Peptides against a protein of PDB entry 6B4E. Designs and how they scored, part 39

Target 1, 295 residues: chain A of PDB entry 6B4E
Amino acid sequence: TNFDKISKMFWHYKDKIAQIKQDIVLPIKKADVNVRNLLSRHKRKINPKFGQLTNSNQQLFKIQNELTQLINDTKGDSLAYHWILNFIAKAVVHQAETEVRVKPESALPLGKLTLYLLVQFPELQELFMARLVKKCPFVIGFTCEIDTEKGRQNMGWKRNNENKWEDNTSYDERMGGILSLFAIITRLQLPQEFITTTSHPFPIALSWHILARICNTPLNLITNTHFVILGSWWDAAAVQFLQAYGNQASKLLILIGEELTSRMAEKKYVGAARLRILLEAWQNNNMESFPEMSP

## One batch from the design tools (peptide; made by RFdiffusion4, then SolubleMPNN)

Design b2_p30_5_s3
Fold by OpenDDE base, seed 5:
Structure b2_p30_5_s3 (fold): chain B 295 residues (1-295), chain A 30 residues (1-30)
Amino acid sequence: as target 1 above (295 residues)
Amino acid sequence: SKEEEEREKKIEELLKELEEERKKLEEELK
């Protein structure tokens, strides 16, 4: 694992976030009043859609269509179009931070919706990835020290209005939620309408990168959060990962589930204990996946 | 420790092998 490359990628997306602010968010404030009004209306219509997701494919398709129409309405103005996509990127990640963190299986409908939008609107891909990396660097297997303020910020830690860091549990849950969403996206098949015409924007190989990069991460940088997000990934994608890579996947799962947990045993991380339980379940031929969505 | 270093080296080697195999698999899936 080339950590320099990962760092470069991390900072690339940090720069992208800054660029988005300068080139999309700030300029829209100076846009024509009609454009601003349009975006305000669309924002209000779009925002609740993510919360309307259920385990129903029918509901999913309805929301997909509604969002598609709303986004298409902005294409006449490039700035407006990019602004609404950036808004969606933020909203999806926010949904992962709030809903998926407490109900991991909700990542499935959210992931399906997100994947659809990513394919339907390719410009969303860079915006979404930038937001993901900003909020949860684990999605690209990046990690740094968190013993400094800057380190914590880089790893997506939040401070409240009183400048107090969020508690460890909250951070772990948020990271787990975001990673669950990303994991789901990587293991989902493209919608039937896109399979023959489009490549997967965030394929299962990205899950491989996450696992491999974490395995290669210096042990002094490994925290409970690493194991939490690995567990979240496991629940979200392990079955499909095994289907994709077979024996090689098995080896990597053993590395994270057995080897990495063993190496960090002295820390007694709760996340590591959970991951070992998941490994044992798999070894006993009892690997579980999220329930499939209803029609 | 020396033992830990050896273990880390083994993991790195395994990951390298897995990466090569992954690339082959991806080519087959295309």
Scores: peptide ipSAE 0.025, ipTM 0.581, DockQ to the pose 0.588
Fold by OpenDDE base, seed 4:
Structure b2_p30_5_s3 (fold): chain B 295 residues (1-295), chain A 30 residues (1-30)
Amino acid sequence: as target 1 above (295 residues)
Amino acid sequence: SKEEEEREKKIEELLKELEEERKKLEEELK
């Protein structure tokens, strides 16, 4: 693992976030009133869509079509188009932080929706990835120290209005939710209409990167959160990961489930204990995946 | 689109890194 390269990638996306703010978000506030009104209306229509997702593919397709139409309505103005995509990127990540964290299986419909949008609107890809990296650097296997204010900020820690850091449990759950969504996206097949025309924007190889990079992370930087997100990833993608990489996947799962947990045993991390349980379940041929969605 | 091309390039770079990491993994687990 080239940590310098990972760091460079991390900061690239941090810069992208800053660029988005300066070039998309702020300018819209001064844009033509018609554009602002359009975006306001669309924002109101888009927001509830993510909460309308169920385990139904029919419902998913309905929402996909509705969002597609709403986004297409903005293409007449490039700034408006990028603004609405950035809004969607933020909304999806927010949904992961709030809903997926408490109901991991909800990552499946959300992931399917997101993947569809990422393919349908390629400009969403960088916006979404930038948001993911900002909120959960684990998605690219980035880790830094959290013993400083800047370190915590870089790793996506939040402060409340009283300038108090969020508690560890809240942080762990948010990271787990976001990582679950990303993991799902990486292991999903492209929608049928895109399989022959488009490559997967976030392929399963990115899951491999997450695991490998965490395994190679200096042990002094490994926290309970790492194990929590690995557990979240496991629930979301382990079955499909094994299907994709076979023996190499198995080796990597053993590395995170057995070797990494053993190396950190003295810390008695709750997340590590859960990951060991998942490993044991797999060893007993009881690896589970999220239920498939209904037609 | 430009964004699509940039994303593809980034993915290619990641895949290259993945291959290197996989080789290292294989060596470590021998």
Scores: peptide ipSAE 0.028, ipTM 0.538, DockQ to the pose 0.253
Fold by OpenDDE base, seed 1:
Structure b2_p30_5_s3 (fold): chain B 295 residues (1-295), chain A 30 residues (1-30)
Amino acid sequence: as target 1 above (295 residues)
Amino acid sequence: SKEEEEREKKIEELLKELEEERKKLEEELK
């Protein structure tokens, strides 16, 4: 693991967030009134779509088509187009923070929708990744100390209006939700219409990076959250990860499930206990995955 | 501790090995 590379990636996306604000979000406020009105209308139409997802592929396809049309309506203005994509990126991550955190299996339809959009609109990829890294640096295996305000901010901790940090449970759940979404995306196959023309924007190899980088993280930086997100990842992608990398995947799963949890046993992290349960379930040939979507 | 250091070293070596194998596998899948 090259931590310098990881840090560079982290700060790249942090800079991207700042750039998005300066070059997309702020300028649109000064745009033509017709453009602003268009975006306002589209925002209102787009936002509910993510909540309309179900375990139905038919519903998914409907929403995909609707969003595609709405996004295409903005392509005549580059700034408007990028603004709406940035909005979508934010909305998807928000959905992960709110719905996926409490219902992890909802990551599957959300992930399918997101992957479709990422391929259909390639400009969404950097916008989405930047938002992911900002909210959940674990998606690239980045970890820093959280003993300082800056450290907590870097790791995606939120403060309320009273300047109080969110509680540990809330943070863990949010991180788990976001990571679940990302994990799902990495293990999904490209839609059939794109499989021959496009490479997967966030392939399963990125899941490998997450696990490996966490295993190589200094132990003094490992927290309960690390185990929580590993558990979330496990539920979301472990089956497909094993299918992709076979015996090598197995070894890595043992590293996180047995070795890493063992090394941190003194801390008695609840997340670690859950991860060990997942490992044991796997060892007993009872590894579960999210249910497939209905037609 | 020395024991912890050895464990860490083993983990690092294993991860290195796994990474190399992963890369080989990915090349074969191209």
Scores: peptide ipSAE 0.063, ipTM 0.687, DockQ to the pose 0.623
Fold by OpenDDE base, seed 3:
Structure b2_p30_5_s3 (fold): chain B 295 residues (1-295), chain A 30 residues (1-30)
Amino acid sequence: as target 1 above (295 residues)
Amino acid sequence: SKEEEEREKKIEELLKELEEERKKLEEELK
C-alpha cells in the first residue's frame, strides 16, 4: 500500500470540496433570478425523493425517472446543472448518515439509485466522491491520527455549535452508514441499459482497496471505528466480494476478521468483537447478505 | 516488537500477492 498515494488522493478531494464551493455554490448566489428560482424549486422536489425509497424496484425506477427529469431540466445552464448534482451528492451522503446508519439494508435501494445517477450523469462522480471522502475518509482507506483537532476534522468528526465533538457512537454509526452505501455501490451491477456502453464508475476493486489499506494501516491509528466500518462493509458486500475474487477475497477477509482483530484484542473494541462474530458466521457457512429488492 | 514486525511484513507480502492475483482475475473477466 502506497500511503503517499492515498494521502494525495485524500487531499485531492479536500481541494475539490473547496473548488466546488468556489466554482459552483458561491457563483449560483449571484446567478440570474430565473436560475435561482429553478434550482430552489428543484431542490424542494428532489429532497424528499431519497426518503421515498423502499425495497421495491418499481418504486426505485419511478424515483430514478423523476430525478432524471429534474436534473435534465437544469442542463441548459452548466452552472445550474453542476449545482444540482452537487446538491444530490450531498443529499445522498446525508441519507446514508441518517437513514442507513439505523437501517443498513436501506443502503441497497439508495445505492442502486446512486449508481444509476452516477452513470446517467457522469459529472456527479467527482462531486459524489469528494463528498464521500470529506465525510468518511474510510471510503478510500485513508486514516490519520485523531489526537488533534485537525486530525479529527480530517477524519470526518463533527462538532456542534458549542465546539463539542460528537460522541463516539454517533461517529461510528455515521461512518458505518456512509461506508455501507459505498460498499453497496461497489458490488452492484450496472443497470442493464448501461452494461454494454459504460464501465462501472466505482467497481468492486474499490472495496478491495478499502480492506487492503486498512490492513496496512499502522496499528496505532486503528480505532473502533475501523472495525465498525469493516463490519458495515461486510454486511453490505462480503458475499459479492467473495463471488468476485474467490480465494483471494477469502484471504483478505481472514486478514481483517482474524489477524487485525487479534492484533487489536487488547483494546477490546466492540466493533472488533462484532467483526469476529461475522467471521465465525462465515466459517460456519452462514454468511448473510441484504435481502434482494422486490419487483 | 520484532514479532509484530515480522507479522506486518508477512501481511504486506500477502497483500502484494493478492493484488497481483486480483489484477489478473480482473483481466480474465473482461
Scores: peptide ipSAE 0.086, ipTM 0.711, DockQ to the pose 0.563

Design b2_p30_5_s4
Fold by OpenDDE base, seed 1:
Structure b2_p30_5_s4 (fold): chain B 295 residues (1-295), chain A 30 residues (1-30)
Amino acid sequence: as target 1 above (295 residues)
Amino acid sequence: SEEEEEREKEIKELLKELEEEYKKLQEELA
């Protein structure tokens, strides 16, 4: 694992967030009133759509079509188009932080919707990845110390209005929710209409990177959160990961489930205990995946 | 401890093997 490369990627996306603010968010505030009104209306229509997802493919397709139309309405103005995509990127990640964190299986419909949008609107890809990395650096296997304020900020820790850090459980759950969404996206197949025209924007190989990079992370930087997000990843993508890489996938799952947990046993992390249970379930031929969506 | 050091060595070797195999897979899929 090349940690310098990972660090460069991390800071690239941090810079992208700053760039988005300067080039997209702030300029819209000075845009024509008609454009601002359009975006306000579209924002109100778009935001509820993510919460309207169910385990129904029919409902998913309906929402996909509705969002597609709403986004297409903005294409006449490049700034408006990028603004609405950035809004969507933020909204999707927010949904992961709030809904997926408490109901991980909801990542499947959300992931399908997101993947569709990422392919349909390629400009969303960088906006979405930047938001993911900002909120959950684990998606690219980045880790830094959290014993400083800057370190905590870099790792996506939030402060409330009283400048108090969120509790560990809240942080773990948010990271797990976001990682679940990303893991789902990486293991989903492209929609049928796109298979022959484009490559997967966030393929299963990115899951490999997450696992490998965490395994190579210095042990003094490994926290309970690392095991929590590995468990979230496992629930979301382990089955498909095994299908993709076969024996090599098995080795890596053993590495995170057995070796990494054993190496950190003295810490008695709750997340590590759960990951161990997942490993044991797999060894007993009881690896589970999220239920498939209904028609 | 020596045991911990050996375990770490084993993990590193396994990761190296996995990375090499991963690269091969990428080349085959390209």
Scores: peptide ipSAE 0.029, ipTM 0.590, DockQ to the pose 0.854
Fold by OpenDDE base, seed 2:
Structure b2_p30_5_s4 (fold): chain B 295 residues (1-295), chain A 30 residues (1-30)
Amino acid sequence: as target 1 above (295 residues)
Amino acid sequence: SEEEEEREKEIKELLKELEEEYKKLQEELA
């Protein structure tokens, strides 16, 4: 693991967030009233779509089509188009922080929708990754110390209006939700209409990087959150990960599930305990995945 | 502890091996 590379990637996306604000968000505020009205209407139509997802592929396809049309309506103005995509990126991550957080299996329909949009609208990819890394740097396996204010900020900790940090449980759950979504995206196959024409934008290899980088993280930086997000990843992608990489995947799962948890046993992390349970279930040939979506 | 250090070394070695094998696997899948 090259930590310098990871750090560089992290700061690249942090810079991208600043760029998005400067080049997309702020300029739209100065756009003509017609553009602003268009975007306002589209925002109102788009925002509820993510919450309308169910375990139904039929419903998914409906929403995909609706969003595609709404996004296409903005293509006549490049700035408007990018603004809508940035809005979608934010909305998807927000959905992960709220719904997926409490119902991890909802990551599957959300992930399918997101992957479709990422392929259909390639400009969404950088916008989405930037938002993911800002909110949950674990998606690229980045970790820093959280003993400082800046460290906590870098790791995606939020403060309320009273400048108080969120509690550990809230942070853990949010990170788990976001990571679940990303994990799902990495293990999903491209829709049939794209499989021969484009490459997967966030392939299963990115899951490998997450696990490997966490395993290589200095132990003094490992927290309960690391185990929580590993557990979230496990539920979301472990089965498919094993299918993809076979024996090598198995070795890595043992490293995180057995070795890493054992090394951190003194900390008595709840997340680590859960991960051990997942490992044991796997060892007993009882590894579970999210239910497949209905027609 | 010395035991912890030894285990850390072992993990690092395993990770290195995994990375190398991962690279080979990717080449095979390409």
Scores: peptide ipSAE 0.029, ipTM 0.599, DockQ to the pose 0.768; fails the geometry check
Fold by OpenDDE base, seed 4:
Structure b2_p30_5_s4 (fold): chain B 295 residues (1-295), chain A 30 residues (1-30)
Amino acid sequence: as target 1 above (295 residues)
Amino acid sequence: SEEEEEREKEIKELLKELEEEYKKLQEELA
């Protein structure tokens, strides 16, 4: 693993976040009143739709169409268009932090919606990835030390108004939620309407990146969170990952589930214990996937 | 496509690295 490359990628997206703020978010505040009003209305219409997702494909398609229309309404103004996409990127990640963290199976409809939007509106891809990396660097397999304030910040730790760091459980759950969403996106097939004309923007190969890079991460940087997000990934994508890569996938699952957990056994990480349980379930021919959505 | 080929190349490289790490871990834990 080329850690320099990963670091460069990490900082690329950090720079992208800064750029988004300077070139999209701040300028729109000074934009024409009609544009601001349009975006305000659209924001209000878009925001609740993510919470309207269910295990129904019919409901998903409805929401997809509604969002498509709302986004298309902004295409006449490039700044407005990018602003609304950035808003959606933030909203999706926020949904992962709040809902997916406590209901992992909700990642499936959210992931399907997100993948649709990423394909339908390619400009969303960089905006979304930048937000993901900012919030959860694990999505690109980036890890740094968290014994410094800057390190914690880089790894997506939050502070409250009293400058107190969030507790470990909260951080773990947020990271798990975000990673679940990303994992599900990587293992989803493109919608039927795009499968013949478009390449997958975040394909299953990105799961290789996550797992391989974590496995190659210096052990002194491995934390409970790493195992938590691996468990989240496992629930979200392990079945499909095995289907995609067969024996090679098996080797990787054994590596993270058995070898990595064993190497870190002295730490007694709860996330590692859970991952061992998942491994054992697989070994007993009981690997589970999220339930499929209804028609 | 060129993009697909590049992705495949990257996967192969990652697999190689993974296999090396797997081997190291196996040796250390044996």
Scores: peptide ipSAE 0.028, ipTM 0.568, DockQ to the pose 0.035
Fold by OpenDDE base, seed 3:
Structure b2_p30_5_s4 (fold): chain B 295 residues (1-295), chain A 30 residues (1-30)
Amino acid sequence: as target 1 above (295 residues)
Amino acid sequence: SEEEEEREKEIKELLKELEEEYKKLQEELA
């Protein structure tokens, strides 16, 4: 693991967030009134769509089509188009922070929708990754200290209006929700219509990077959150990860489930305990995945 | 401790092997 490379990636996306604000978000406020009105209407129509997802593929396809039309309506203006994609990126991550955190299996329909949009609208990819890394740097295996204000901010900790940090449980759950979504995206197959024409934008290899980078992270930087997100990843993608990489995947799962948890045993992290349970379930041939969506 | 350092070295070596195998796998799938 090249930590310098990871750090460079992290800061690249931080810079991208700043660039998005300067080049997309702020300029739209001074755009033509017709463009602003269009975006306002579209925002109102788009936002509820993510909450309308169910475990139904039929419902998913309906929402995909509706969103596709709404996004296409903005293509006449490049700034408007990028603005709506940035809005979608933020909305998807927000859905992961709120819904997926309490219902992890909801990551599957959300992930399918997101992957479809990422392929259909390639410009969404950088916007989405930037938002993911900002909110949950674990998606690229980045870790830093959290004993400073800057460190906590870098790791996606939020502060309330009273300038107090969120509680540990809230942070862990949010990170778990976001990571679940990302994990799902990495293990999903492309929609049939794209398989022959497009490469997967966030392939299963990115899950490999997450696990490997966490395994190589200095132990003094490992927290309960690391184990929580690993557990979330496990539920979301472990089965498919094993299918993809076979014995090599098994070795990596043992590293995180057994070796990493053992090294941190003195901390008595709740997340670590859960991860060990998942490992044991797998060892007993009882590894589970999220249920498949209905037609 | 020395034991901890040895374990860390072993993990690093294993990860290196995994990375090499991963690369081979990707080449085979291409």
Scores: peptide ipSAE 0.029, ipTM 0.619, DockQ to the pose 0.635

Design b2_p30_6_s2
Fold by OpenDDE base, seed 1:
Structure b2_p30_6_s2 (fold): chain B 295 residues (1-295), chain A 30 residues (1-30)
Amino acid sequence: as target 1 above (295 residues)
Amino acid sequence: DEELEKLLKELEEELEKLEKELEPLYEKLE
């Protein structure tokens, strides 16, 4: 693992967030009133759709079509188009932080919707990845110290209006929710209509990178959160990961579930204990996946 | 204990090798 490269990637996306604000968000405030009104209306129509997802493919397809139409309505104005995509990127991540956080299996319909949009609108890919890395650097296997304010900010910790840090449980759950979504996206197959024409934008290899990079992270930087997000990843993608990489996947699962947890046993992390339970379930041929969606 | 450490080292080396092979799939996202 080349941590210098990972760091460079992390800061690339941090810079991208700043660029998005400067080149997309701020300029639209000065745009023509008709454009602003259009975007306001579209925002109101788009935002609730993510909460309307169920474990139904029919409902998913309906929402996909509706969002596609709404996004296409903005393509005549490049700035408006990018603004809507950035809004969607933020909304999807927000849904992961709130809904997926408490109901991990909801990552499946959300992930399917997101993957569809990422392929249908390629410009969403960079916007979405930048937002993911900002909120949850674990998606690229980035880790830094959290004993400083800057370190906590870099790792996606939030402060409230009173400048108080969120509690550890809240942070862990948010990171788990975001990572669950990303893990799902990496293990999903492309929609049928895109299989022959497009490569997967965030393939299963990215899950490999997450796990490998965490395993190679200096132990003094490993926290309970690392194990929490590994557990979230496991629930979301372990079955498909094993299907993709076979014996090599097994080795990596053992490495995180047994070896990494053992090395950190002195810390008595709750997340590590859960990960061991997941490992044991797998060893007993009881590895579970999220429920499949209904027709 | 020593055997476990050896095994871990071997796995880590193997993973690093495999990660390098998969790196091009990630670089496109930069």
Scores: peptide ipSAE 0.047, ipTM 0.600, DockQ to the pose 0.457
Fold by OpenDDE base, seed 4:
Structure b2_p30_6_s2 (fold): chain B 295 residues (1-295), chain A 30 residues (1-30)
Amino acid sequence: as target 1 above (295 residues)
Amino acid sequence: DEELEKLLKELEEELEKLEKELEPLYEKLE
């Protein structure tokens, strides 16, 4: 694993976030009143859509169409278009932080919606990835020390208004939620309308990168959160990962489930214990996946 | 653990290969 490359990628997306703020978010605040009004209306219409997702494909398709129309309405103004996409990127990640963290299976409809939008609107891809990396660097297998304030910030830790760090449980759950969403996206097939004409923007290989990079991470940087997000990934994508890579996938699952947990046994991480349970379930031919959505 | 080291090495090689394959995608996203 080339950690320098990963670090460069991490900082690239951090810079992208700064660029988005400077070139998209702030300029819109000073834009023409008609543009601002348009975006405000669209924002209000778009935001509830993510909460309207269910386990129904019919409902998913409805929301996809509605969002497509709303986004297309902004294409006449490049700045407005990018602003809406950035808003969507933020909203999707926020949904992962709030809903997916408590209901992991909700990642499936959210992931399907997100994947559709990523393909339908390619400009969303960089915006979304930048937001993901900012909030959850684990999505690219980036890890740094968290014994410093800057390190914690880089790893997506939040502070409240009193400058107090969020508790470990909250952080772990948020990271798990975001990672669940990303994992789902990587293992989903493209919608039928795109499958023969478009490449997957975030393919299953990115899941491989996450796992491999974590396995190669110096042990002194491995925390409970690493095991939590691995568990979240496992629930979201392990079945499909095995289908994609076969024996090589199996080796990697054993590495994270058995070897990595064993090496960190002295820490008695709760996340590691859960991951071992998942491994054992798999060994007993009881690996579970999220239920498929209804028609 | 020699087995773990071997597996890790294999994974490193696979990762490197995958990174090369994904390079065009990363360039698109960057």
Scores: peptide ipSAE 0.036, ipTM 0.602, DockQ to the pose 0.941; fails the geometry check
Fold by OpenDDE base, seed 5:
Structure b2_p30_6_s2 (fold): chain B 295 residues (1-295), chain A 30 residues (1-30)
Amino acid sequence: as target 1 above (295 residues)
Amino acid sequence: DEELEKLLKELEEELEKLEKELEPLYEKLE
């Protein structure tokens, strides 16, 4: 694992966030009033759609179509188009932080929707990834120290209005939610209409990178959060990961579930304990995945 | 401390090996 490369990637996306603000978010505030009104209306229509997802594929398809239409309505203005995509990127990540964190299985419909949009609107990919990395650097296997304010900020820790850091549980859950979504996206097949024409924008290999990079992370930087997000990943993608990489996947799962947890045993991380339980369940031929969506 | 470092090195080597073994498969899975 080349950590310098990972760091460069991390900062690339941080720079992208700044660029998005300068080139998309701020300029739209000075745009024509009609454009601003259009975007405001679209924002109001789009925002509730993510919360309307259920375990129903029919509902998913409905929402996909509705969002597609709403996004297409903005294509006549490049700035408006990019603005709405950036809004969607933020909204999806926000949904992961709020809903998926408390109901991990909700990552499946959200992930399917997101993957569809990522393929349908390729410009969303970089916007979405930048937002993911900003909020949850674990998605690219980035880790830094959190003993400084800057370090915590880099790792996606939030402060409240009183400038107090969020509690560890809240942070862990948010990171788990975001990573669950990303994990789902990486293990989903492309929609049937895209399989022959488009490559997967965030393939299962990215899950491999997450696991491998975390395993190679210096132990002094490993926290409970690392194990929490590994557990979240496991629930979201372990079955499909094994299907994709077979024996090699098994080795890596053992590395994270047994070796990494063992090395950190002295810390008595709750997340590590859960990961061991997941490993044991797998060893007992009881690996579970999220239930498939209904028709 | 030395023992831990050795274990970490072993883990890293194993992971690197796995990554190299899987690298040719990435295109297929993408």
Scores: peptide ipSAE 0.047, ipTM 0.620, DockQ to the pose 0.167
Fold by OpenDDE base, seed 3:
Structure b2_p30_6_s2 (fold): chain B 295 residues (1-295), chain A 30 residues (1-30)
Amino acid sequence: as target 1 above (295 residues)
Amino acid sequence: DEELEKLLKELEEELEKLEKELEPLYEKLE
């Protein structure tokens, strides 16, 4: 694992966030009143859609169509179009932080919706990845020390209005929620209408990178959060990962589930204990995946 | 303990090689 390359990637997306603010968010505040009104109306219509997702494909398709129409309405103005996509990127990640963290299986419909939008609107891809990396650097296997304020900020820790850091449980759950969504996206097949014309924007290989990079991370930087997000990834994508890479996938799952947890046993991380349970379930031929969506 | 450490190191090296093989595919997506 080339950590310098990972760091460059991390900072690339951090720079992208700054660029988005300067080139998209701030300019819209100075845009024509008609454009601002249009975007305000669209924002109000788009926001509820993510919460309307269920474990129903029918409902998913309805929401896909509605969002597609709303986004298409902005294409006449490039700045408005990019602003709406950036808004959607933020909303999707927020949904992962709030809903998926408490109900991991909700990542499936959210992931399907997101993947559809990523393919339908390619400009969303960079905006979405930038937001993901900002909120959860684990999605690209980036880790740094959290002994400093800057380190915590880089790893996506939040402060409240009193400038107090969020508690460990809240951070772990948020990271788990975001990682679950990303894991789902990487293991989903493209919609049938795109499979022959478009390559997958975030393929299963990105899951490989996450696991491999975490395994190669210096042990002194490994925390409970690493095990929490690995567990979240496992629930979301382990079955499909094994299907994709076979024996090599098995080696990597054993590496994270047995070897990495064993090396960190003295820390007694709750996340590590859960990951070991998942490993044992797999060894007993009881690996589970999220339930498929209903028609 | 030493045996486990050796095994982990070997697996890490193998996985690093595999990761390098996958890297070109990822670069095309960036």
Scores: peptide ipSAE 0.044, ipTM 0.621, DockQ to the pose 0.341

